# Peptides against a protein of PDB entry 2AKA: the designs that were tried, part 42

Target 1, 299 residues: chain A of PDB entry 2AKA
Amino acid sequence: MEDLIPLVNRLQDAFSAIGQNADLDLPQIAVVGGQSAGKSSVLENFVGRDFLPRGSGIVTRRPLVLQLVNSTTEYAEFLHCKGKKFTDFEEVRLEIEAETDRVTGTNKGISPVPINLRVYSPHVLNLTLVDLPGMTKVPVGDQPPDIEFQIRDMLMQFVTKENCLILAVSPANSDLANSDALKIAKEVDPQGQRTIGVITKLDLMDEGTDARDVLENKLLPLRRGYIGVVNRSQKDIDGKKDITAALAAERKFFLSHPSYRHLADRMGTPYLQKVLNQQLTNHIRDTLPGLRNKLQSQL

## One batch from the design tools (peptide; aimed at target 1 L7 L11 R292 Q296)

Design b2_p20_1_s4 (made by RFdiffusion4, then SolubleMPNN; from b2_p20_1, 12 letters changed)
Fold by OpenDDE base, seed 5:
Structure b2_p20_1_s4 (fold): chain B 299 residues (1-299), chain A 20 residues (1-20)
Amino acid sequence: as target 1 above (299 residues)
Amino acid sequence: SEKQELLEKINAIFEEFEAK
């Protein structure tokens, strides 16, 4: 069976139109991680464009249903403004910010109402992700003091669903045992059946240290394993470093690193895209036959 | 009517899936 991801996209769009997306157990991948864990960079690397809001604190403040669709053309479309094709990805970023502010106001609050963004590109594999707000413990600006719990509650609406795969993004330059992403994943997926680990910031680890044991799935085993990536630094992003160049540098990093060279073919953003595409496709195949009756009962 | 339309869309999607 082919083209299963687009089928789920149509389901997502249909349910989003009636505001019931959060209550559905659709086969999907939720992206979780602490603030500054590198989630946005991973997603932008998939697209090959800068298009996500940037800044300090909570950047993603609404769930972003990101539907990547392989196409001969490159453009983006929002469900909330049908028929408008965005070819400038800076305008995509601005639209995300504007639409977020329209609902949440200017107080940097959060909303559980998803933004649905579809990106057509010859440079992507079919892949649907739900980008979720970054977990934080410290309110910034005029955020409510309980923002941590608001974010957590929002995440739980997605990650507790049995058909939800979890892309847990953790930085290597922090204690992985205290990773917010891995903690929440372990809470809702104690057997590690639904969680895919992504390890970022491998290039920022202290000299003489490495994440080999984690990447080899020996330290905190996940059934679906771990994939290491090297993202652009914030300086590189601000300096508009080309993503293609960054991906080449990522490949070079893994190939040249003594601790990772033996894993290099199973590391990096391109490999992650392939794995996610395959895993999501297989997951849809396994879950969709039983979903029809469940979905119908929720109408 | 909106629910009916949604149900029809869902059914169409599943029919396509089952036909593959």
Scores: peptide ipSAE 0.183, ipTM 0.787, DockQ to the pose 0.601
OpenDDE base, seeds 1, 2, 3, 4: peptide ipSAE 0.166, 0.148, 0.165, 0.130; ipTM 0.777, 0.756, 0.760, 0.730; seed 3 fails the geometry check

Design b2_p20_2 (made by RFdiffusion4)
Pose (drawn by RFdiffusion4):
Structure b2_p20_2 (pose): chain A 299 residues (1-299), chain P 20 residues (1-20)
Amino acid sequence: as target 1 above (299 residues)
Amino acid sequence: SAAVLAEIESIMAEGEALLS
């Protein structure tokens, strides 16, 4: 039903101002990744426009509830900017930065208050993800020293909930067994039943190695599987993001790589969007029947 | 608070309609 994701979108809007309550548990996807995993690029490739803050280290300092709605037209709106329609995605980036600074005292710390961004675009399927601060060790920023723990604690508030599906994002050019995202997913989902794996930067692996075993779901098995992507950034004449060319380059990569050609139809951003739309819809279908009565008791 | 509760109940009524 094309209606389930929109229904939950209204619930997320309604609960955006309701502070943390460990018992409230909406069906949704939380995006979890180490700071080096390229999770922003995954989201920007869904949208086809650069729109997320840039900087060293942390990009998301408040949870970003990103609601993507397939549309013939292309624009964005923030719940906190009633009625305004953003058509220039650079302004969308600037609003994320401004609304975040408005809340965070230190210009580098984090806050649990969400930013609710809805994007209408022909480049997206109906899908909603909650992007969370990336994980890191060295608090190289400017306050606070326990920042690693503050981030982990915020992530745990989301992902310890049973209805929270986990989109664990890991770069292929690293030790995947040591992935921060997969490790934290294992801590709260030991059976791997509600974690969806994303492997980025496949084109950056060392010569003569590949991630076939993980992509085939053999090395680090997850019930919901893994999906590989690459960010082969292409710019148009004006130096801006060209998503059609970037997606074609990604498709060429999977079709031409001897280790991946047999999986190409199950890799890449378009396929990832399809999978997330399907899994999120089925998950909502599963959890909605008990939801109204359960919410009343938990509020 | 009451208005938020009423909005949530209205959204959920729509959810039950979809299951019917």

Design b2_p20_2_s1 (made by RFdiffusion4, then SolubleMPNN; from b2_p20_2, 14 letters changed)
Fold by OpenDDE base, seed 5:
Structure b2_p20_2_s1 (fold): chain B 299 residues (1-299), chain A 20 residues (1-20)
Amino acid sequence: as target 1 above (299 residues)
Amino acid sequence: MQELLQKIDEILDEIDELLK
């Protein structure tokens, strides 16, 4: 049972090779959220490396299929450049940027064609995530005026699939009722069966406020619940603060906060990674029966 | 294409075996 995620990864790679991308209803987790919601930081915290593009506005401009594989060695490989092993994660970042620009150009446009990245690491659990472009309402640079709808349409290609779990990333320092992530999740999953809530930026909330009710699943109930995380600040990222140190600070944050201490063992990035691994494994087990017939019908 | 289809079938067979 522990090898189910890697097997689904092999399926995903094989289908990608035959031109089947967003149309595949494979068991997977799509990561959705507004721009600057903290999606990329969550993914980098899983790996323990800085490897995703950074900047203002739209950073992720193609779907990134991120396949995390627990291994004794640490390296990355791309499906589009087989045989090349990346051990420098700055080079991984540069390859993502180059491959994105190759397809979208320099106008910060988007493409629905995924980038497939596999990361082997002793610091990860087996986990496959699809990082999607951040939702935005404001075109930047040479982007077309309808870029918001292009992004939305791209996201819908993934999140409408029955076997797609949704990791909805929302910042706590914004009105959660207006969360782009929770809105799109509610649209395609009205009963909250496929959605996992992640609440970021808990450390940036106004003094005297907290997200306790949300994290206790009392405000906007999801069957799969909510997990709070604390990511590195932009200052910490620019200062190259070690992710391991940031994870320790995250743990300390939850343990020392009066509103979150009682939840601390069910919060933070390591717990999130564990939960996602377990939920994806169980989801694969539940959905694989009959998958052969379903997938063959899509070919 | 034929080789890729065969590969997919093989992976599916492995999955079926794990689910037994």
Scores: peptide ipSAE 0.377, ipTM 0.898, DockQ to the pose 0.807
OpenDDE base, seeds 1, 2, 3, 4: peptide ipSAE 0.356, 0.366, 0.367, 0.353; ipTM 0.890, 0.895, 0.893, 0.890

Design b2_p20_2_s2 (made by RFdiffusion4, then SolubleMPNN; from b2_p20_2, 9 letters changed)
Fold by OpenDDE base, seed 5:
Parts: C-alpha cells; sequence; structure tokens
Structure b2_p20_2_s2 (fold): chain B 299 residues (1-299), chain A 20 residues (1-20)
C-alpha cells in the first residue's frame, strides 16, 4: 500500500510522455485557489524549501504536477530534463520559470501543458499534487481580457474528473462565501465528496473574529473537512525566513489561540501533509480496481 | 509505442499485485 503513490506517479509520467495530459482520470489531488490565497506557501512548506515562482499576478501559469517522494536524499527532477538532479531549489524555481516562459512567452499567458516535477526528500511524505493557476478576474501585463475564463477552463479539465480530489485553498481574511476555490469546488462537487478545504491566513484575521465554525466543518460542510494553516508572511518569504521556524510558529499559533487550541492537533501544514497522504493513498486504493480497463478505454 | 504500452502494462501489473 505504501508504494501506490509512486506507482501512480510512474503512470502519470508515462501518460505525459504520450501527450495525455488532463484527459486521464487518474487518482490525483488538484490544488485550486484564488491568486494570493497561499497555495504556493502551502506546497513549499511541505517540501521545506523555497522553489516556486513568485511575483505579481498569476504565479503558476502551467499545471505543476508535484510528486513528493520520501527518500533519504534531497533533490528534484523534471520530466522534461530527465537525468538532471537539482539540489539547489533556487535552480528548481528558475527552471520552472524558464520552462513556463518557453511555452507561454513573456506576456504571462497560460498553457494547459503540465510541468512534471518530482522532489525526493526525507522531509516529505509520498504525495502528488497538481498545482493549478490561481483564479483571477483582472488581467495583468499582456494577458488577454478573457484570462479569467482561460484559467477556469484549464482548472475544469482537472477538477471535473471523477477521480480528482480537490484541495480548495481559501484565505480566512476574505469572505469565505466568495472563495473562488470553494465556488469552483461546489460547481463540480456539489455534495462536497471530493473537496478538502484549506484555510490560510488565519493569523491575519481581524481582531475579535475567527474561523472556528469553518474549521469545525459547521459553516460550509465538506465530507473531508477543513484544515487551517499559517504560512510565512511575504516579508518573511522575501527575507528567507526558515520554513522550519515558520512551522514551529504555526504550531504555537494554534496552541495559543483560544478559538483553535482544541483543534490544534488537527491543524497545521504537517497535519495537512499527513492527511493528504492518507487521503490520496486510500483514494488510489478505492479507484484502482478496474483502472486497467478504464485506461484502455481512454488510450 | 509498443514499448510505452509495455511499460504501462508493467506498472498496472505491479499495482494489481499490491491490491491483492
Amino acid sequence: as target 1 above (299 residues)
Amino acid sequence: SAALQAEIDAILDEIDALLK
């Protein structure tokens, strides 16, 4: 059972090689959220490294298939440059940016063609995520006026698949009822069967307010529930604050907060990583029966 | 290609073995 995720990763790589992108209904987790919702920070916290593009507007402009593999060694590999091992995660970031720009150009356009990145690390659990472009309503740079719809269409290629779990990332300091992540999740998963909620920016909520009802799954219930996280501030990221220190601060935040103390053991990015590993493993187990037949029909 | 199909089949066989 422990090897199911790596085996599915191998399938993903094989299908990517034949140009089968979003057309396959493999068990996977798609990450969705508005711009600046904190998606990149969550993923970087899993790895414990800064490796994702940063900047104004849309950061992720191509789907990023992020394959985390627990290993005694730490390095990254891209499917588009097999055999090259990256040990400097700044170089990983630069490669993502370069590969994105190679396809999309300098206009900050988007492409549905995935980038496949595998990260080996002793600090990760086996986990595969598809990081998707952040939803936006405002074109930036030379983006076409319909960029919002282009992004939506791209996301829909993934999240409409029956075997796709949805990691919906929403900031707590914004109106959750208007969350882009939860909105798209509700559209394709109206019963909340495939959606896992992540609530970021809990430390940035107005004084006297909290997200307790959301985190207790009482406001907008999801079958798979919600997990709160606290990410580094942009200042901390720019200052290269250590992720390990940030994770400790996150733990302290939940333990010390009157509204969240009772939930602290079911909050934070380490717990989220564990839950996602378990959820994905179980999901693979449940969906793999008949996979051969399904794949034969899709190929 | 035949080689790629064989690779996919091999992975599926491994999956089947784990699910038994």
Scores: peptide ipSAE 0.434, ipTM 0.917, DockQ to the pose 0.816
OpenDDE base, seeds 1, 2, 3, 4: peptide ipSAE 0.416, 0.420, 0.419, 0.414; ipTM 0.913, 0.915, 0.914, 0.913

Design b2_p20_2_s3 (made by RFdiffusion4, then SolubleMPNN; from b2_p20_2, 13 letters changed)
Fold by OpenDDE base, seed 5:
Structure b2_p20_2_s3 (fold): chain B 299 residues (1-299), chain A 20 residues (1-20)
Amino acid sequence: as target 1 above (299 residues)
Amino acid sequence: MEELLKKIEEILDEIDQLLE
């Protein structure tokens, strides 16, 4: 059953080649959250490399289908650049930016056309994620005034699909009751059956406050629960702090924090990656029996 | 398109075999 995720990846690539993209109801995980919620940092922590565009405001402007594949070698490949192997992840970042700009222009607009990126690494578990644009309410630069709704409409194309799991990324240092990620998840998954909660920025909470109740699944219950993570600070990212060192610091954070120590073995980026791999594998297994008929009807 | 459709069917067949 270990090869289920790669098989679904091959399906995804094939459908992309024939122009079927957002309408696909393949087993997958869509990553949703507000701008600066920490989505990109979570994904980079899985890979152990800096490879996603960075900046203020909107960063991800096209869906990024990120296919992680456990391998003995480390390199990346784009579906739009078949045969080219990227070993420098800075070049991966530049390619994402270039390919995004090619379609959207320089006006910071968005496009629903996915970028398909496959990363082979000994440091990853098999996992497919769709990184989606961060939700925003305020247009920046020369963005259209309705950019908020354009982003929402794009997200809805993914998260409304029955076979789509939702990775809802919310920062702990903001009011979780107003989390953009949890709001959209609740809208399309009112019973919390398809949603995994990720709580970032736990290290940035005000003194005397904690997210224990959320992480214990007591405040806003999700069937699949919540996992807390600690990402690198912007200073650490700018200073090129090693992700491996950051992961060690994350572990130390949970172990040393009075409110989270008892949860430490079920927290952190490595645990999140493991859980997502397991949940996606199980989800694929549960949905595949009907997949052939469903997919054939969409061709 | 014909080749791609064939490829999709082949992948689906592999999935079915794996699920057996």
Scores: peptide ipSAE 0.362, ipTM 0.892, DockQ to the pose 0.813
OpenDDE base, seeds 1, 2, 3, 4: peptide ipSAE 0.346, 0.353, 0.347, 0.335; ipTM 0.885, 0.888, 0.885, 0.881

Design b2_p20_2_s4 (made by RFdiffusion4, then SolubleMPNN; from b2_p20_2, 13 letters changed)
Fold by OpenDDE base, seed 5:
Structure b2_p20_2_s4 (fold): chain B 299 residues (1-299), chain A 20 residues (1-20)
Amino acid sequence: as target 1 above (299 residues)
Amino acid sequence: MEELLQKINEILDEIDQLLS
C-alpha cells in the first residue's frame, strides 16, 4: 500500500494536463489558514529547505500542489517545466515567484490555476499537500477590494470536495475561536470529519496562557485531532537558522513546557508529517474503490 | 487527449490491482 500516494500523484499530473484543475475530486489534503498563520513554515519544515516565497501580505497567490516523494536523491521538478531538475531550493523559490507573476502580474493578484511541484528527498515521507492562498480581509497593492472573497471562492473549490482533507492551520497567539482556518473548515465540515488542526506559534503565547485544552481536543473537538508545532521565528528565517536545529528546539519546547510535556510525543513537525502520511494513505484506501467511476464521469 | 485518457485508465488499473 506504500505506492498509493505516488499513484494518486500521477493521476493529479494527468488531470492537470487536461485542464481539470480544482474540478477533480482526488483524495488530497488542502492547507488552509490566515495570512501569517505559519503554513509555509510547516511545509518547509517537512522538506528541510527554504523554498517557498516569503513576504508581507499575500504570499501564496496560486494553489501549490506540493508532492513530497521519499527518494535517495534530493531535487525538485515542476510540471510546467518538465525535464529540469532543481537542486538549489532558492531557485525553486524563484521559479514559484516567476511562474506566479507570469499569470497574476505584479499587482499581487490571484489565480486558481495550480502550480505543481514535486520534491524528491531522503528526508521526507510520501505526502501530497495543496497549499492555498492565505485568507485575508485587507487588500494589498493593486488588489481588488473583493480579494477576500476571491480567495474564499478559490479555497471553496478545494475544501468542498468530499475526498479533500483539510489541514487547518491556526496561530495560538490569536483568538482560536475566530480562526479563519477553523471557520472555513467548520462551514464545509460541520462534524469535523475531514479536518486536521495544526496549532502554530505556541511559543509566542502570553506567559501564563496555553493551548492545552485545544491540543487535548476538548475545546473545539475534531475527529482527527490537533497537532501543535513550533516554527522558526522570522528572525531565525532571516538569519537562515538551520531547520534541523529548529526541529530540535521544537522538541525541547514541548518537553520542557509544563502544559505540553504529557503531549510531547504527539506534537511537533516530525509527528505531524507521520500522521499526515498515515491519514492520507488511509483516506486514499477508503476513497479509491469508488474513485474510478467518479473520475470517469468527470472526464 | 486520447493518450492522456489512456494513461489515466492505466493508473486506475494499477490502483485497482494494488487494492485487490
Scores: peptide ipSAE 0.385, ipTM 0.899, DockQ to the pose 0.792
OpenDDE base, seeds 1, 2, 3, 4: peptide ipSAE 0.370, 0.379, 0.372, 0.358; ipTM 0.893, 0.898, 0.894, 0.891

Design b2_p20_3 (made by RFdiffusion4)
Pose (drawn by RFdiffusion4):
Order: sequence, then structure tokens, then C-alpha cells
Structure b2_p20_3 (pose): chain A 299 residues (1-299), chain P 20 residues (1-20)
Amino acid sequence: as target 1 above (299 residues)
Amino acid sequence: AAEVAKYTRDVDEVIAEVEA
């Protein structure tokens, strides 16, 4: 039903101002990744526009509830900017930065107060993800020293919940067994039943190696599987993001790589969108029947 | 249709409770 994701979108809007309550548990997807995993590129490729803050280290300092709605027209709106329509995605990026600084005292720390961004676009399927601060060790920023723990604690508030599906994002050019995202997913989902794996930067692997075993779901098995993507950035005449060309380059990569050709139809951003839309819809269908009564008891 | 209407009403009731 095309209606389940929009219904949960209303619930997320309603609970955006309700502080942390460990018992509140809406069906949703949390995006978890190490700072080097390229998780912003995955989201920007869904949207087809660069719109996320840029900087060294952390990009998301408040949870971003990103609600993507397939539309004939292209615009964005923030719940905190009632009625305003953003058509220039550079301004969307600037608003994320400004609203974040408005809340965070130090210009580098984090806050649990969400930013609720809805994007209408022909480039997206109906899908909602909650993007969370990326994980890192060296607090190389400017306050606080325990920042690694503050980020991990914020992630745990989301992903320890049973109705929270985990989109674990890991770069292929690293030791995947040592992926921060997959490790934290294993701490709270030991059976791998509610983690969806995303492998980025497949085109950056060392010569003569590949990620076939992980992509085939053999090496680090997850019930919901893995999906590989690449960010082959193409710019148009004005030097801006060209998503049609970028998606074609990604398609060419999978079709031409001897290790991946046979999986190409189950790799790439369009397929990932399809999978997330389907899994999120089925998950909502599964959890909605008991939801109203359960929420009353938990508020 | 009826199933969706039901869940719409349930969601509206939950939102009204939260706003109260």
C-alpha cells in the first residue's frame, strides 16, 4: 500500500518534538555508518542533488528524518519552516547548517533534536530514512572529547529499538569485518534480522580484489542482504551534480566488472531505493496492526 | 480501502492524543 510510508511520515512529524522515550518504537530505518563510509553520497544520489552539509568529519549533528516522496515536481520543506518551499538545494543545505547551529552550542557537537526534511522529487521512490551522526574515534574537531561516546549513545537510542531497521553503510575499500556499522548492528541485532547492508566505494577497491563474497551474502550473512553502490560523480555544464549521468556511470561499472556483472540488476542506487521502499513498506505493514494500542501505553 | 481508512483514523487519534 502506497499509504503506509506516508502514515508513518505523519507519526514521525508528530513525535518530532517529543523527547526521548525508550518505549516509543515507530517502524523506521536508521542510517548507521562510519565517517569514512560515504553515507552522505548514498542519500544525495537518491535525491539527485547535493544538499547535505560538507565538512571534515561529521556531516549530521542532529538526526535527519529524511522523507522522500516521489513527485512530478521537485522541492523540499522542513517541518520547522512552516509553509516554505525550497527549490534550490543549496539553500536546503544552508538551512540544515543554520538550524543545527541554532541548537548546538559548540559548532561541532551533537543534539538529539531531529530536523524533519521532506523532499518531493521525480528522482526518488517513496522512502523514509533517519540519518544519524557518523561514527569516528579521534575527536578531531573542537569539543567534546567523549564525542565518540556521545555519537554511539545517540545511535544506540535509535537502533536498540526492535522496530528500527538498520541501514548499515560500509566502504568496500576497508576491512569489512571491521566495519563500524556492521559491528554496532551486530551488538543490537545479533541474528542479523533487521540490518540491511550497503557497500559503497566498490570502484575504489585494490586492484585484483573484489567484494563478491559479501555482495552475494556469503561472508557476513544478513537476512535482508547487501546492496552495492558507487558514486561516479558527474557534473553538468554549470559544475553541478548530474544524477542521470552519475547513475549511468554506476550502471556501466556493474555491467563491466567481471566480479559483479551477474549481480548488476541487484546493485546500484535505483535498486537500493526499490529495496528500501519495499522492505520499509512491508515492515510497516507488519508493525501497524498493534501500533495504536501499544503507543497509548508507552506515551 | 477500509483497512487504510481504519489505520488513518488510528493515526489521527494518536496525533490528537500527542497534541493534547

Design b2_p20_3_s1 (made by RFdiffusion4, then SolubleMPNN; from b2_p20_3, 12 letters changed)
Fold by OpenDDE base, seed 5:
Structure b2_p20_3_s1 (fold): chain B 299 residues (1-299), chain A 20 residues (1-20)
Amino acid sequence: as target 1 above (299 residues)
Amino acid sequence: SSELQELEQDVDEIIAQIAA
């Protein structure tokens, strides 16, 4: 059933082409997290390339439908510029920024209109994620004072849908009880049925502390559990540290850490990608027949 | 495989409806 994700990609593209993305309850995974929670790094680690906008404040300002497709070749394509193949991922980053600015302007505003990006790579599993703007409480630049609520409203358009799984990204070096990602997930998924927890920055926790209880699903239990990851530091990113090397370091981190070594085979970016692929595939299988029936009855 | 084919058919039908 490895072709189910590409099948849903066809639906996503079709609906995006007619501007109905926000109203569809497609089986999908929405990525939520506070600013600097590590969402972009997780997504880039899946691809093995630097391609997402970086900077201070809100970097993702439109939903990014990221369609990863396993292929023998490596290139990216945007739905808004069909036929153009990007092999330089720096150009991918620039295109995301340009396309975002085209719609939102220079005021760092947000738009609910998705950007659809497909990445073909031999280094990925089939996986589609919807990256959403990072939650914030502080306006940046000339953003409106209610930008926090605008972001929340945008997120709610996705995460309230029954067929939307939620990838809640939380940093371990912050109080998990104050995780923006887990708060919004709890609001729309109070029983924890649709939420997958990702814990980042495990390597930045204070000495003598760990997130073992969280990762073992004992503190704030989710039906779909938690997966810990270790992303590149900002210094590593600026220094152009290779993502492959970072993934090896991540593996070493879990294997060598006294609190996590027993979980190491169920941690890390590669395992996360595998789990998401499996969960999305199963979710599509379960929901698509019902979606068909709903569409036939309503259209 | 039969399940996959059924889902593919469902998707094709949905896309056809979108295009109509």
Scores: peptide ipSAE 0.221, ipTM 0.808, DockQ to the pose 0.687
OpenDDE base, seeds 1, 2, 3, 4: peptide ipSAE 0.192, 0.212, 0.206, 0.184; ipTM 0.800, 0.808, 0.799, 0.789

Design b2_p20_3_s2 (made by RFdiffusion4, then SolubleMPNN; from b2_p20_3, 13 letters changed)
Fold by OpenDDE base, seed 1:
Structure b2_p20_3_s2 (fold): chain B 299 residues (1-299), chain A 20 residues (1-20)
Amino acid sequence: as target 1 above (299 residues)
Amino acid sequence: SSELAQLQKDVDDIIAQIQS
């Protein structure tokens, strides 16, 4: 049997081509979180490359459909420029920024029209994620004063769909009860059936505190549980610290921490990628029959 | 509607693969 995730990628591309955009009810994982929650770092750690836009305020301003495909070669392709293979991931970052600005203009506004990026790599598992704009309450630059609500409305177009899994990214160094990611997830998934929790910034928690209860799924239970990760610091990113080295440091962090050592084999970016691959695969298998019926009713 | 018909065919092909 062929892998199911690449098959659904073809459906995603087809839906995008006909302009369905956020009206899609395909099995997918939407990534949600507040600004600076660490979403971009998690995605870059999957690829092992720096390729996402960076900056102050709202960085992701269009949905990014990131299709990871395990391959013997390493390159990226955009749906909006088929046939062009990117091997320099800095150029990938620049293309995302250029394509975003082309649609949104210079006012740092947002658009619900997705960018579709496929990355082939020997270092990835098959996985598709939809990276969404970070939730914020503070407009930046020439953004309209209601930008917070525009972002929330955009996110709701994705996360309210029955076949959408939610990757809720929350920083550990903030009160989890006030997590923007978990709040929006609970609003649309009150029983916690579609939500996967990711806890970032575990290395930035105050001395004497830990997120053990959260990671053990005892504080705010989710059916699909929580996975802790340790991303590169902004200093490390600016210094171009190697992601492979960062992943080794992440492993060491969990193994050496008294509160997390017993969970270490179920923590970290590699484990997260594996879990997401498995969950998405199973989700596709379970939801495609229902999708067929829905499409039939629209004919 | 023509595009939707093609999508339905693609979905049917995938489902057939899953069931095999």
Scores: peptide ipSAE 0.209, ipTM 0.793, DockQ to the pose 0.109
OpenDDE base, seeds 2, 3, 4, 5: peptide ipSAE 0.173, 0.177, 0.175, 0.180; ipTM 0.770, 0.767, 0.769, 0.776

Design b2_p20_3_s3 (made by RFdiffusion4, then SolubleMPNN; from b2_p20_3, 15 letters changed)
Fold by OpenDDE base, seed 3:
Structure b2_p20_3_s3 (fold): chain B 299 residues (1-299), chain A 20 residues (1-20)
Amino acid sequence: as target 1 above (299 residues)
Amino acid sequence: SSELKELEEDVNSIISEINS
């Protein structure tokens, strides 16, 4: 029932068009994580293209509703630019930046108004994610000193919703107990019912250390578990390393690592994409009847 | 499947309502 996701995409587009996307408890997956946690890399790995803004500081400054749709053709479309098909993903990145700046200005401010981006590709599963600004304590540009709280408030608009699943992205090379993603997830989902853990930067852990206990769901248990991924390094990104090659390297990493080889079939970006597709599909099935009833009762 | 059709109808109904 993979077709449920594109069906809900129509709802998202409709609500976005009327500015009610934040008010409706749509079945969705919100992506949360600290700055430089690897969120953008995970999303780009799904598409197999470089298309998200990069840089220092706060990169994502508006929610990005990323709708991945399996198709025989490859192109992108923005809801705010109906009828324009983007085949150059560099242009997609530029459009995200331009549209962000149009609303937030040049001061690197944030806005809760989403950008809706749909990507058609033969290389993706149907999947919709809401990429949210990275949590940070450091203002950039002309941002106010309280930007941390502004970001937090924006995230809360999404993750507090009952029908919102949370993709919590945490780097393995930092203390997971201090993960911004897991902290916010635990705040709004204390029982760990709505949270999916993603562990990035497994390849950057110190020699002799591993995240096996986390990935086996033994350290900080989540009902929906954890999936480890290996993203491209910043050097690889700057060098425009092919994502397909990076995915092969990721597979090799898990297979060859003594601590992770037994988990290899349940790790990596392709598996993550599959799991998210399935979980979102099931979540839509479970929530749509209730959503319909709620909407009807308010009319 | 029957379930998919029902959900499709639900979605279409919601879209119709919000567009009206």
Scores: peptide ipSAE 0.225, ipTM 0.817, DockQ to the pose 0.617
OpenDDE base, seeds 1, 2, 4, 5: peptide ipSAE 0.140, 0.213, 0.133, 0.171; ipTM 0.784, 0.815, 0.778, 0.799

Design b2_p20_3_s4 (made by RFdiffusion4, then SolubleMPNN; from b2_p20_3, 12 letters changed)
Fold by OpenDDE base, seed 3:
Structure b2_p20_3_s4 (fold): chain B 299 residues (1-299), chain A 20 residues (1-20)
Amino acid sequence: as target 1 above (299 residues)
Amino acid sequence: SAELAELQQDVDDIIALIKS
C-alpha cells in the first residue's frame, strides 16, 4: 500500500498556514461524538499516550488535526510551534490547552481554527483524524447559551463535505438510537456511505445486554460498518493504567464475551487503526485527482 | 510508485493553487 496519508498532511499544513481550513473538501476523517462518548480515549489509544485534555464538559474546543506518522522515533510536533519536539506527552496536553485558551479565551468558548498536531511513533499507523468538539446540549460555566449550536455549526463545516469521512463515536451503555454521533452522521450522510461507527463502553453495558446487532451492522447499517472498542475506565485513567495493558484487556474482552467472540478479529483499537488507515488511504486515492480538478476550475 | 508520484504532483499543484 502506497503511503498516501502524508500527502493529505501536506495539504492540511499548507491550508492551515494560510487560514483556509474549512473551505477545502480534503479527504479526511472527522471524529464526532457526544461529550463523554469516549472519543479522546480512542485517539489516545492509537498513540498509546495520554495527551488530550481531560475534564468535564467540552474538553475539545478547537478542531484537532491529529496526524499520526509511523516513525522510528516517538515525539510530537505542533504546526504553531515548528521546530519544537515534544517527547513528554503531558507537555503535549498542556500545549493543546494553552493554544486552545489563547484563541478561545477563558470562557470555555470554541473556535473553528484547528490545532495541527503531528505525532511520530513506532507504535502507530499513518493516520490523520480531525477531532471535533463533543456535542452538548447544556452550556457550562461561562459558555454562551447557544454553545450547542456553535458546536453543531463547527461540526457541520467538516462533516458536510463530500470527501469527509465521519468517525461516529457512540457509547454502548447509552441508547444508540439517541446517539449524537449517529444522528449527525445520518443528517449529513443519510445513506451511510461516509460514516464509520465506533462503539465504545461495551464493557459498561448492563448485564444481559449487548451491542451485537449494532456491531454486526444489522440495526443501523453503515456501508463502512461498526467497530467496537473498549477504553480504559475513568478509574483506570485516573490511576494511570498503561494503555498497552488496556489494549490487551480489550482483546481479552472481545475474545471472552459470548456475544462478541465471533467478531473479535474485527474489533478493538488495533483493528480500528488498520481499518481507518486503509479507508483513508483508499479515500485519498479516490478523491485527490478530483479535488485538483475542482480547485483548478475554481480559479 | 507511479501513482504516488502523480498524487504528489497533484498535491503540489493544489498547494500552488492555494498559495496563488
Scores: peptide ipSAE 0.316, ipTM 0.854, DockQ to the pose 0.715
OpenDDE base, seeds 1, 2, 4, 5: peptide ipSAE 0.288, 0.304, 0.260, 0.297; ipTM 0.836, 0.851, 0.817, 0.841

